Peptides against a protein of PDB entry 4KTY. Designs and how they scored, part 94

Target 1, 266 residues: chain A of PDB entry 4KTY
Amino acid sequence: YVLNDIGVIFYGEVNDIKTRSWSYGQFEDGILDTCLYVMDRAQMDLSGRGNPIKVSRVGSAMVNAKDDEGVLVGSWDNIYAYGVPPSAWTGSVDILLEYRSSENPVRYGQCWVFAGVFNTFLRCLGIPARIVTNYFSAHDNDANLQMDIFLEEDGNVNSKLTKDSVWNYHCWNEAWMTRPDLPVGFGGWQAVDSTPQENSDGMYRCGPASVQAIKHGHVCFQFDAPFVFAEVNSDLIYITAKKDGTHVVENVDATHIGKLIVTKQI

## One batch from the design tools (peptide; made by RFdiffusion4, then SolubleMPNN)

Design b2_p17_2_s1 (from b2_p17_2, 10 letters changed)
Fold by OpenDDE base, seed 1:
Structure b2_p17_2_s1 (fold): chain B 266 residues (1-266), chain A 17 residues (1-17)
Amino acid sequence: as target 1 above (266 residues)
Amino acid sequence: SSKLSDSYFEKLLKELK
């Protein structure tokens, strides 16, 4: 999880799983220097750079350009006129070296690009890391651990009222570390995500969230456990918003979100 | 990646009923 410089990222649809190779290149010339530069841009104290909890959280913020002029600008509208389409990237090295050279965010990325670059960052700094893909990944926008789908009386989705959303797939990272700030048993793999999805205590970042804690339904532990839990476990709640202003729950689907979670085996 | 469409959920709901 540290020594392997080439990986596989899963994407596509749950019924049509696809893979793409990704070159992490954590040992390539200039990459370690760039990772240190990223932490410098984050104004991270030297005393914290040896703490994987702090490093992974800073990394989740800095791999995306939001808030802090970090590494990658995300784009999902199929308009990439001012940069490189996300699908054109094949590895982290070119992205990181461009960032170091230009000192400006690199355009453009989507989840697997963010995850790829973040994986390089983590591995380069000696943190064991892997990429995971979650199919039917929920984006809980109001922190209620549900995917609320509001409907018109005719059964069509009310897009204005529906603030939550679901990705066909989403990629993020798991980083291996001890969590002395959590109860015993919640160390090990920690979910971290650099794709800018939700604000976390003032900036777009996510994690580290204990995978073991989430697996056992514990969402009270830092960081961002409720959000990560919702990504993989949210119930779909279909709610009819009636003309009189009342809301009626039409149906609940507890089996759809997080239908499949995939990661490359050793 | 992309967000699932409104029609996707409308279809799912129909199947659940």
Scores: peptide ipSAE 0.623, ipTM 0.948, DockQ to the pose 0.895
Fold by OpenDDE base, seed 2:
Structure b2_p17_2_s1 (fold): chain B 266 residues (1-266), chain A 17 residues (1-17)
Amino acid sequence: as target 1 above (266 residues)
Amino acid sequence: SSKLSDSYFEKLLKELK
């Protein structure tokens, strides 16, 4: 979890799982220093740098460029003319070293790139970490733990009303740590996500959320447990917006979200 | 090899129907 410097990231579709190699390079020259620099840019106090809870939360925020000029700029529009296409990256080292050298966000990343760089960050700082891929991963935009899919009367999706979204797959990280801030039994693997998806108390960050807590429905536990819970367990609710302004639930699907969660180290 | 990218929500919904 800490010593492996080369990994495999799962992606694709649930019925057509694919793998991509990723070089974490946590032992490469300059990488640890870059991770410390990232915490410096975050203005993280020295006392907190020994706390994996604080470190992972700060890392979640800083691996993405939003809010704080962090490491990676995300792009999903298939137009990457002003940087490196997300698919062109093969590991974390070049990204982190470029960030350290330029002191500017690096373009571009998507979920596996964010997860790859974040994994390096965590491992460099002695936090056991792994990448997790969730197929049919929900993005709850209104914090109601469900996917509200609004349909026109003709059955087409009303994109204007539909704020929630679903990824065919999404990658995030799990970090191993004790959680003295939570009840006994909710330490261990904690979900953390550096892909900028939702605002969490003022910044685009996510976690650490106790995997055990989420698994047992304890979504009130810090941090961002409701969001992570929704990613893996949301119901799809199809709602037809009638011309008269009424909403009618047409269908509910409780089987598609979180269809499969895969990690190299199970 | 398949293209590495995240899907858009609307595309996914079409596949679900």
Scores: peptide ipSAE 0.126, ipTM 0.718, DockQ to the pose 0.141
Fold by OpenDDE base, seed 3:
Structure b2_p17_2_s1 (fold): chain B 266 residues (1-266), chain A 17 residues (1-17)
Amino acid sequence: as target 1 above (266 residues)
Amino acid sequence: SSKLSDSYFEKLLKELK
């Protein structure tokens, strides 16, 4: 994983899976220096830079521009003025080098761009990493491990009441590391996500969350296990907001979220 | 020139009905 500088990112729909090539370029000139610069901007102590737990958590925060003027500005409005459309990027190198030279966040990214840059960051620092795509990925906003979808009587979504959301697909990263801070068996692949989705203890970051822990329903282990669990296993709760002010649960779907999770194994 | 799909929250919910 660390030695592969070109990858494939899965996207699209569960019934129409698509792939996109991505150049990680972790061995290109200036990329390692940029990764070190990112950690410098995060004011990360030197003593922590050898700890993949700390590095991946800092990386998840710094690859997005929120909070700390990190690498990428996210945009989903399909306008992308004053920058590069997310779909125009083909790899991490140009993004990272632009960040290094300008010392300002680069515009713009979406989940696969965040994941691509984050993958470069991790691999560049010697952390085995891969990109994971989750189709029908939940964004639990209130940490209740379910997707509360409020509907008007006509069936349309009540955007004022509905705070949770679902991505048709979402990309994040898995990083390989030992977890001495967790019980035996919860090392290995750890979910980390640099796409700014939810605030985690004061910053837009996510992980590392033990994949094994999530797989076995353990959401009590740091970091952000409940959020990651919800991304792949939330129930959809459809609630109709009546005009009289009452709320009625119309349907529960326990099969839709996390319909398919794929990653390149090579 | 393949355009990556954005999140279609509203569209997704309509399809689930």
Scores: peptide ipSAE 0.147, ipTM 0.713, DockQ to the pose 0.148
Fold by OpenDDE base, seed 4:
Structure b2_p17_2_s1 (fold): chain B 266 residues (1-266), chain A 17 residues (1-17)
Amino acid sequence: as target 1 above (266 residues)
Amino acid sequence: SSKLSDSYFEKLLKELK
């Protein structure tokens, strides 16, 4: 998890799982320096740079460009002017070196690009890390642990009535660390996500969230456990928005979100 | 990655009914 400098990222659909190679390149020239530069740009205290909890949280913020002129600018609109399409990247090295050289955010990334770069960042700093792909990954925008799907009275979906959404797939990272700030048993793999999705205490960042805690439904623990929990376990709630302003739950699907979660074991 | 479309959920709902 630290020494492997090339990996495979899963993507696509549940019924059509695809893989792409990704070169992490954590041992390449200039990469460690760039990772240190990232922490410098974050104005991270030296005392915290040895703490994987703080490092992973800062990394989740800094790998995306939001808030802090971090590494990658996300784009999902299929318009990638003045940059590189997300699908064109094959590894982290070019991205990180460009960031270090230009001192400006690199365009463009999507989830697997963010995850790839973040994986390099973590491994470069000695934090065991892996990429996780979640198919049918929910984006709970209002923190109710539900994926709300609003329907008009005619049965058509009106996605304008909610900011909730579902990704066909989403990639994030798991980082291995102890969690002395959590109860015993919630160390180990921690979910961290650098794809800018939700604001977490003032910044677009996510984690570290204890995988064990989430697995057992404990969403009260820092950081961002409710959001990560929702990504993998939200119920689809079909709600008819009636003309009179009332809401009627038409159906509930508790099996769709997080249908498949894939990661390398070793 | 992409967000699932409205039509996707409409189809899914029909299958549930």
Scores: peptide ipSAE 0.619, ipTM 0.948, DockQ to the pose 0.881

Design b2_p17_2_s2 (from b2_p17_2, 11 letters changed)
Fold by OpenDDE base, seed 3:
Structure b2_p17_2_s2 (fold): chain B 266 residues (1-266), chain A 17 residues (1-17)
Amino acid sequence: as target 1 above (266 residues)
Amino acid sequence: SSLLPDSFFEELLKKLK
């Protein structure tokens, strides 16, 4: 998980799983220096740079451009003027070297690009890391651990009221580390995500969240465990908004979100 | 990646009924 510089990222649909190669290039010239530069831009204290908890959290913030002029600008509108379409990237090296050279955010990325670059960052700094793909990945906007789908009385979705969303697939990272800040048993793989989705205590970042904790329903532990839990385990709650302003739960579906989670195992 | 459209959930709900 540290030595392999070429990987496979899963994407597509749950019923049509696809793979794409990604060159991490953590040993290429200038990449380590760029990772250090990223931490410098984040104004990360030297004392924290040896702590994988702090490093992965800073990385999750800095791989995206939001808040801090980090590495990648996300775009999902299928219009990629003034940059490179997300699908054109084949690895992390060009992105990181461009960032180092220009000192400006690189355009553009989507989840697998963020995950690819973040994977390079983690591995370059000696943190075992892998990319995880979650099919039917929920984006809980109001932190209630549900995917609330508001409906008109005719059964159509009320887009104005519906703030939560679901990705056909989403990629993030898992980083291996001990968690002395958590109870025994919650070390190991930690979910971290650099794709800008939700604000976490003032910045677009996510994790590290204990995979074991999430697996066992413990969402009270730092960092961002509720959000990650919701990504993989939210129930779809269909709520009819009545004309009189009342809300009625019509249906609950617990079978779709996080239907398949895939990672390359070596 | 892309967000699932409203129609996805509308059709899914129909199947649940």
Scores: peptide ipSAE 0.606, ipTM 0.945, DockQ to the pose 0.882
Fold by OpenDDE base, seed 4:
Structure b2_p17_2_s2 (fold): chain B 266 residues (1-266), chain A 17 residues (1-17)
Amino acid sequence: as target 1 above (266 residues)
Amino acid sequence: SSLLPDSFFEELLKKLK
């Protein structure tokens, strides 16, 4: 996982899985220096730079531009003026080198771009990492571990009543590390995500969240386990918003979110 | 990536009912 400098990222739809190549380029000139620069911009203490827990968490914050003028500006509106469309990127090197040169956030990224750059960052720093694609990935905005879908009385969806949403697919990273801060058994792969989705203790960052903990429904462990759990396991809750202000659960679907999670095996 | 539209859930709900 550390040595491969070219990878494949899964995307598309669950019924139409697609792949794209991504060049991580963790061994190319200037990339390690840029990763160190990223940690410098984060004002990360030297003492923490050897701790994969701290490094991955800082990386999740710094690969996105929010809060701290990190590496990538996200855009999903199909208007990519003053930058490069997310689909035009083929690897991490150009992005990281541009960031280092300009010292300004690079435009633009979406989840696979964030994941690609973050994967390079982790691997450069000696942290085994891989990209994970989750199809039907929920974005739980109110931390209730549900994907709320509000309906008008006529049965039409009113998406204005919630900030919850579902991505057709979402990419994030898993990083391998021990978790001495967690109970025994929750080390190994940790979910980390640099795509700016939710605020985590003051910054747009996510993880590391123990994959083992998530798989066993343990959402009480740091960091951001509830959010990651919701991404892969939220129930779709169809709620009719009545005119009188009452809410009625019309249906529950536990089969769609996280329907397929894909990552490379060793 | 893209967010699933309202119509997706409307259609899904129709199948559930």
Scores: peptide ipSAE 0.595, ipTM 0.943, DockQ to the pose 0.889
Fold by OpenDDE base, seed 5:
Order: structure tokens, then C-alpha cells, then sequence
Structure b2_p17_2_s2 (fold): chain B 266 residues (1-266), chain A 17 residues (1-17)
């Protein structure tokens, strides 16, 4: 999880799983220096740079360009006129070296690009890390741990009321570390995500969230456990918005979100 | 990656009924 410099990222659909190769290149010339530069740009105290909790949280913020002129600009609208389409990237090295040279955010990334670059960042700094792909990944916007689908009385989705969404797939990272800030037993793999999805205490970042805590329903533990929990375990709540302003829960589906979670374990 | 369209959930709901 530290020594491998080439990996496989899972993507596509749950019924049509696809794989793509990704070169992490954590040992290539200039990459470690670039990772240190990223922490410098974040104005991270030297005392915190040896703490994987702080490093992974800062990395989750800085791999995306939001808030802090970090590494990658995300784009999901198929308009890539001022940069490189996300699908054209084959590894982290070109992205990181461009960032170091230009000192400006690199365009463009999507979840697997963010996860690939973040994986390089973590491994380069000696933090064991892997990429995780979640099929039917929920995006909870109001932190209620459910995917609320508002319906008109005719059964069509009310897009104005429906603020939550679901990705066909989403990629993030798991980083291995101890968690002395949590109760005993909640160290090990921690979910961290550099794809800008939600604001976390002032900036777009996510994690580290204890995978063990999430598996056991402990969403009160720092950081961002409710959001990560919702990504993998939200119920689909179908709510009919009546003309009189009342809401009626019509159906609950607990079987679709997080239907398949895949990671390479070598 | 892409967001699932409204039609996905509309069709899924029909199966639940």
C-alpha cells in the first residue's frame, strides 16, 4: 500500500464494472518535493506534518482547488476547453509536476483523478493508502443520513425540492493510521476524500473517518463520519409533497446505496 | 462519474409499488 506505484481503479456501473490503470509515481523525481510544496501552500505547521490525521485532512483539502488554490479543478459538465479532459490523465506525476511548475490549479479532474493524485500524496508521505470505489454513492446535502427523493403527486421527481443526489460510482481513499483521538479500536483504515463535495468546518474536505466506526454506526466520531456513512448506507426515502404542503413518506429502500464497494487489496 | 437522473428513481419507485 506504500510501495506499489501502479494501481487499478474501478469505475463504470455496478452491472458493468470497468477498470483503468493509474500510475501513482510516488518515487519519481520531484514528486516528494511537490507533496511538501502542497503542505507549504496549505500553511501547515511543521509540528503537524508528522501526524497522519492532520496530513490526510490537509491533503483532502489541498488536492482540490476549492478554497485554497489546491491541485485539481473538478469538472463534470463535459466542458474542458481550458485544460485536459479528466479521462486523458493516466497517472499522478504529470498533474503534480504541472502544479509545482505553474503554481496554479490543474484542469481538470473527476473523482478517480482526485483519488489517484491523493493516493500518490499519501503514499509519498509514508501513509498506507488505497482507492475505494463505491457504486450508487449517495451525496447527502443536509446531513440527515438519508437520500430524500421528493415526488410530485403524479410520481415524478420534484427536482427543486430534491437536494440530495446519487453518483453512479464515486472514488475516494482509505488511509491506514492510528486514531489516538478516538476510542480504542477505531484506528486502521480511515476514509478520506479530496473530491470537493461538501463543506467541512469551513472548507471542502472530508475525513479521516474511521471505517470501523462507520461499520458499527458510530457517526459521532470526527471527521465527517455522517457524510461518509450516508455515502455507503443511506436509505432512499421517497416523499410525496402534497399540494396542501404536507409530506408523506411513500416508500423506503435500504438496498441500493452502497450496493457494491470495491478496492484493490494488493 | 455522473449523477443518476430523475428517471432512474422514478422507474425504481414503480418497481417498489
Amino acid sequence: as target 1 above (266 residues)
Amino acid sequence: SSLLPDSFFEELLKKLK
Scores: peptide ipSAE 0.607, ipTM 0.945, DockQ to the pose 0.890
Fold by OpenDDE base, seed 2:
Structure b2_p17_2_s2 (fold): chain B 266 residues (1-266), chain A 17 residues (1-17)
Amino acid sequence: as target 1 above (266 residues)
Amino acid sequence: SSLLPDSFFEELLKKLK
């Protein structure tokens, strides 16, 4: 989880799983220095740099460009005119070295690119890390642990009212660490995500969220457990918005979100 | 990655009914 510098990232559809190689390159020249530079840009104090909880949280913020001019600019509109299309990247090294050289965010990334770069960052700093792919990954926008799908009376989705969304797949990271800030038993793998999805206490960051806590429904544990829980376990709630302003739950589907979660044991 | 379209959920709902 630390020594492997080449990995495989799962993507595609749940019924058509695909893989792509990714070179992490955590041992390549300049990469460690770049990771330190990232923490410098985050203005992270020296005392916190030895704490994997703080490091992973800072990393989740800094691997994306939002808020802090971090490493990667995300783009999902299939128009990548001012940079490199996300699919063209084959590893983390070029991205990190470009960031260090230019001192400006690198364009462009999507979830697997964010996860790839973040994985390099974590491994470079001695934190065991892996990439996780979640198929049918929910994006809970209102922190109610549900995927609320609002419908018109005719049965069509009301896109204006429907703020939540679902990715066909989403990649994030799990980092191995102790969690002395949590009750006993909630150390180990922690979900961390550098893809900018939701604001977490003022910044686009996510985690570390205890995988064990999420698995057992302890969403009150820091950090961002409700969001991660929703990504993998949200029910689809179909709600008809009536003309009179009332909401009626038409159906509940608890079987689709988080249909498959895959990680390569490296 | 891409967001699932509205049509996906509309079709899924039809199957649930």
Scores: peptide ipSAE 0.610, ipTM 0.945, DockQ to the pose 0.895

Design b2_p17_2_s3 (from b2_p17_2, 10 letters changed)
Fold by OpenDDE base, seed 5:
Structure b2_p17_2_s3 (fold): chain B 266 residues (1-266), chain A 17 residues (1-17)
Amino acid sequence: as target 1 above (266 residues)
Amino acid sequence: GSLLSDSFFEELLKKLK
């Protein structure tokens, strides 16, 4: 989880799983220096740089360009005129070295690019890390742990009322660490995500969230456990919005979100 | 990835009924 410099990232559809190679290159010249530079740009105290909890949280913020002029600019509109299309990247090295030399955010990334670069960052700093792909990944926008789908009376989706969304797949990272800030038993793999999705206490970042805590429904533990829980375990709630303004729950589906979670075992 | 369309959920709901 630290020594491997080439990996496989899963993507595509749950019924048509695809894989792509990704070169992490954590041992390449200039990469460690770039990771230290990233922490310098974040103005991270030296005392915190040995703490994987703080490092992974800072990394989740700094691998994306939002808020802090971090490493990667995300784009999902298929317009990449001012940079490199996300699909053209094959590894982390070129991205990180460009960031170090230009001192400006690199364009462009999507979830697997964010996850790839973040994985390099973590491994370079000695934190065991892996990429996780979640098929049918929910994006809960109002923190109610549900995927609310509002329907017109005719059964069509009301896009104006429906604020939550679902990705066909989403990639994030898991980092291995102890969690002395949590009760015993909630160390080990921690979910961290550098793809900018939601604001967490003032910045677009996510985690570390205890995988064990999430598996057992303990969403009260820091950091961002409710959001990660919703990504993998939220119910689809179909709600009919009636003309009189009342809402009726039409159906509940607890089987689709987080239908398949895949990671390469090293 | 890409966001699932409205039509995806509409068809899924039909299967649940």
Scores: peptide ipSAE 0.613, ipTM 0.947, DockQ to the pose 0.904
Fold by OpenDDE base, seed 3:
Structure b2_p17_2_s3 (fold): chain B 266 residues (1-266), chain A 17 residues (1-17)
Amino acid sequence: as target 1 above (266 residues)
Amino acid sequence: GSLLSDSFFEELLKKLK
């Protein structure tokens, strides 16, 4: 999980799984220096750089450009006039070297690009890391651990009231580390995500969240466990917004979110 | 990825009914 410099990222639909090659290039010239530069830009103290908890959390913030002029600018509008389309990237090296050279965020990324670059960052710094693809990945905006789908009385979705969303797939990272700040048994793989999705205590970042904690429904542990839990385990709650302003739960579907979670075994 | 559309959930709900 540290030595492999090329990988496969899963994407597409749950019923049409696709793979793309990604070159992490953590051993290429200038890449380690760039990772150190990223931590410098984050103004991370030297004392924290040996702590994978702090490093992975800073990385989750800095791989995206939001808040701190980090590495990648995300774009999902299919208009990429001022940079490289996310699908054109084949690895982390060009992105990281461009960032180091220009000292400006690189355009553009989507989840697999963020995950690819973040994977390089983690591996460069000696943190075992892998990319995870979650099909039917929920984005819970109000931290209630549900995917609330509001409906009009005619059965159509009320887009104004529906704030939560679901990705057909989403990619993030898992980083291996001890968690002395958590109870015994919650070390190991930690979910971290550099794709800017939700604000976490003042900036767009996510994790590290204990995978074991998430699997056992422990969402009280730092960091961002509720959000990660919701990504993989939210129930779809269909709520009819009635004319009188009342809300009625029409249906609950616990089978779709996180239907398939895939990671490459190396 | 791409966000699932409103129509996706509308169709899914129909299957649940």
Scores: peptide ipSAE 0.607, ipTM 0.946, DockQ to the pose 0.890
Fold by OpenDDE base, seed 2:
Structure b2_p17_2_s3 (fold): chain B 266 residues (1-266), chain A 17 residues (1-17)
Amino acid sequence: as target 1 above (266 residues)
Amino acid sequence: GSLLSDSFFEELLKKLK
């Protein structure tokens, strides 16, 4: 995981899986220095830089530009006139070197770009890391571990009330580390995500969340376990909002979210 | 990725009923 500098990222649809090559370039000149620079910009104490828990959490915050002028500006509106379209990137090296040179956030990224750059960051710092693609990835924004779909009485979705959303696919990272801050057995792969989705204790960051904890429903474990759990295991709850203000659950679908989770072992 | 549309869920619900 640490030694491979070229990878494959899965994307597309669950019934039409696609792959994209990505050059991590963790051994390229200037990349390690850039990763150290990222931690400097985060004002990370030297004492914490040897702790993969702290490093991965800081990385999840700093790979996105929100809050802290981190590496990448996300854009999902198909307007990329003031930068590079997310699809034009082929690897992490150009992005990281541009960030180091300009000292300004690089435009633009989407989930696979964030994941690609974050993967480089982790690997550069000696943290085994991989990219994970989740098809039908839920975005729970009220931390109730559900994907609430509010409906009008006519059966159409009420977009105003429906705050949660689902991505056809989403990419994040898993980083390998021990978790002495958690009970025994919850080390190993930890979900970390640099795509800005939700605020986590004041910053757009996510993780590390123990994959084992998530699999066993231990959402109380730090960090951001409820959010990651919801991404892969939320039920779709169809709720009709009645004119009188009452809510009626029309249906529950537990089969769609997190339908397929793919990672390439390299 | 891309966000699933309202119509996606509307159609999905129809299949569940």
Scores: peptide ipSAE 0.613, ipTM 0.947, DockQ to the pose 0.895
Fold by OpenDDE base, seed 4:
Structure b2_p17_2_s3 (fold): chain B 266 residues (1-266), chain A 17 residues (1-17)
Amino acid sequence: as target 1 above (266 residues)
Amino acid sequence: GSLLSDSFFEELLKKLK
């Protein structure tokens, strides 16, 4: 994983899976230096830079520009003035080198761009990493481990009643590391996500969350296990918002969220 | 990716009923 400088990112729809190439370029000139610069900007202690848990968590925060003037500014409004449209990027090198040169966040990214840059960051620092695509990826905004879909009495969906949402697909990273801070068996692949989605203890970051823990429903383990769990396993809860202010659960669908999770295999 | 629309869930719900 560390040695591969070109990858494939899965995207599209679950019934129309697409792939795009991404050049990680972790061996290109200036890229390692830029990754070190990122950690410098994060004011990361030298003692922590050898710890993949700390490094991946810092990287999760710093690959996005929120909070700390990190690498990438996210944009989803299809108006990408004063920057590069997310779809125009083909790899991490130009983004990272621009960040190093300008010392300002680079515009713009979406999930696969964040994941691509984050993958480069991890691999540059010797952390085995891969990109994961989750189709029907839930964004649980209220931390209730379910995806709330509110309905008016006429049966129409009113998305204004919740901040929960579902992406047709979402990309994040898995990083390989031991987790001495967790019980035995929860090392290995750890989910980390640099796309700014939710605040995690004061910063827009996510992970590392043990993939094994998530698979076994252990959401109590650091970091951000509940959020990652919800992304891949939350139930769709259809709730009718009555005129009298009461809520009635109309339907529950446990079959759609996280319907397909894809990653490149060696 | 893209956020799933309200209409998507409306249609999905119809299939559940």
Scores: peptide ipSAE 0.620, ipTM 0.947, DockQ to the pose 0.885

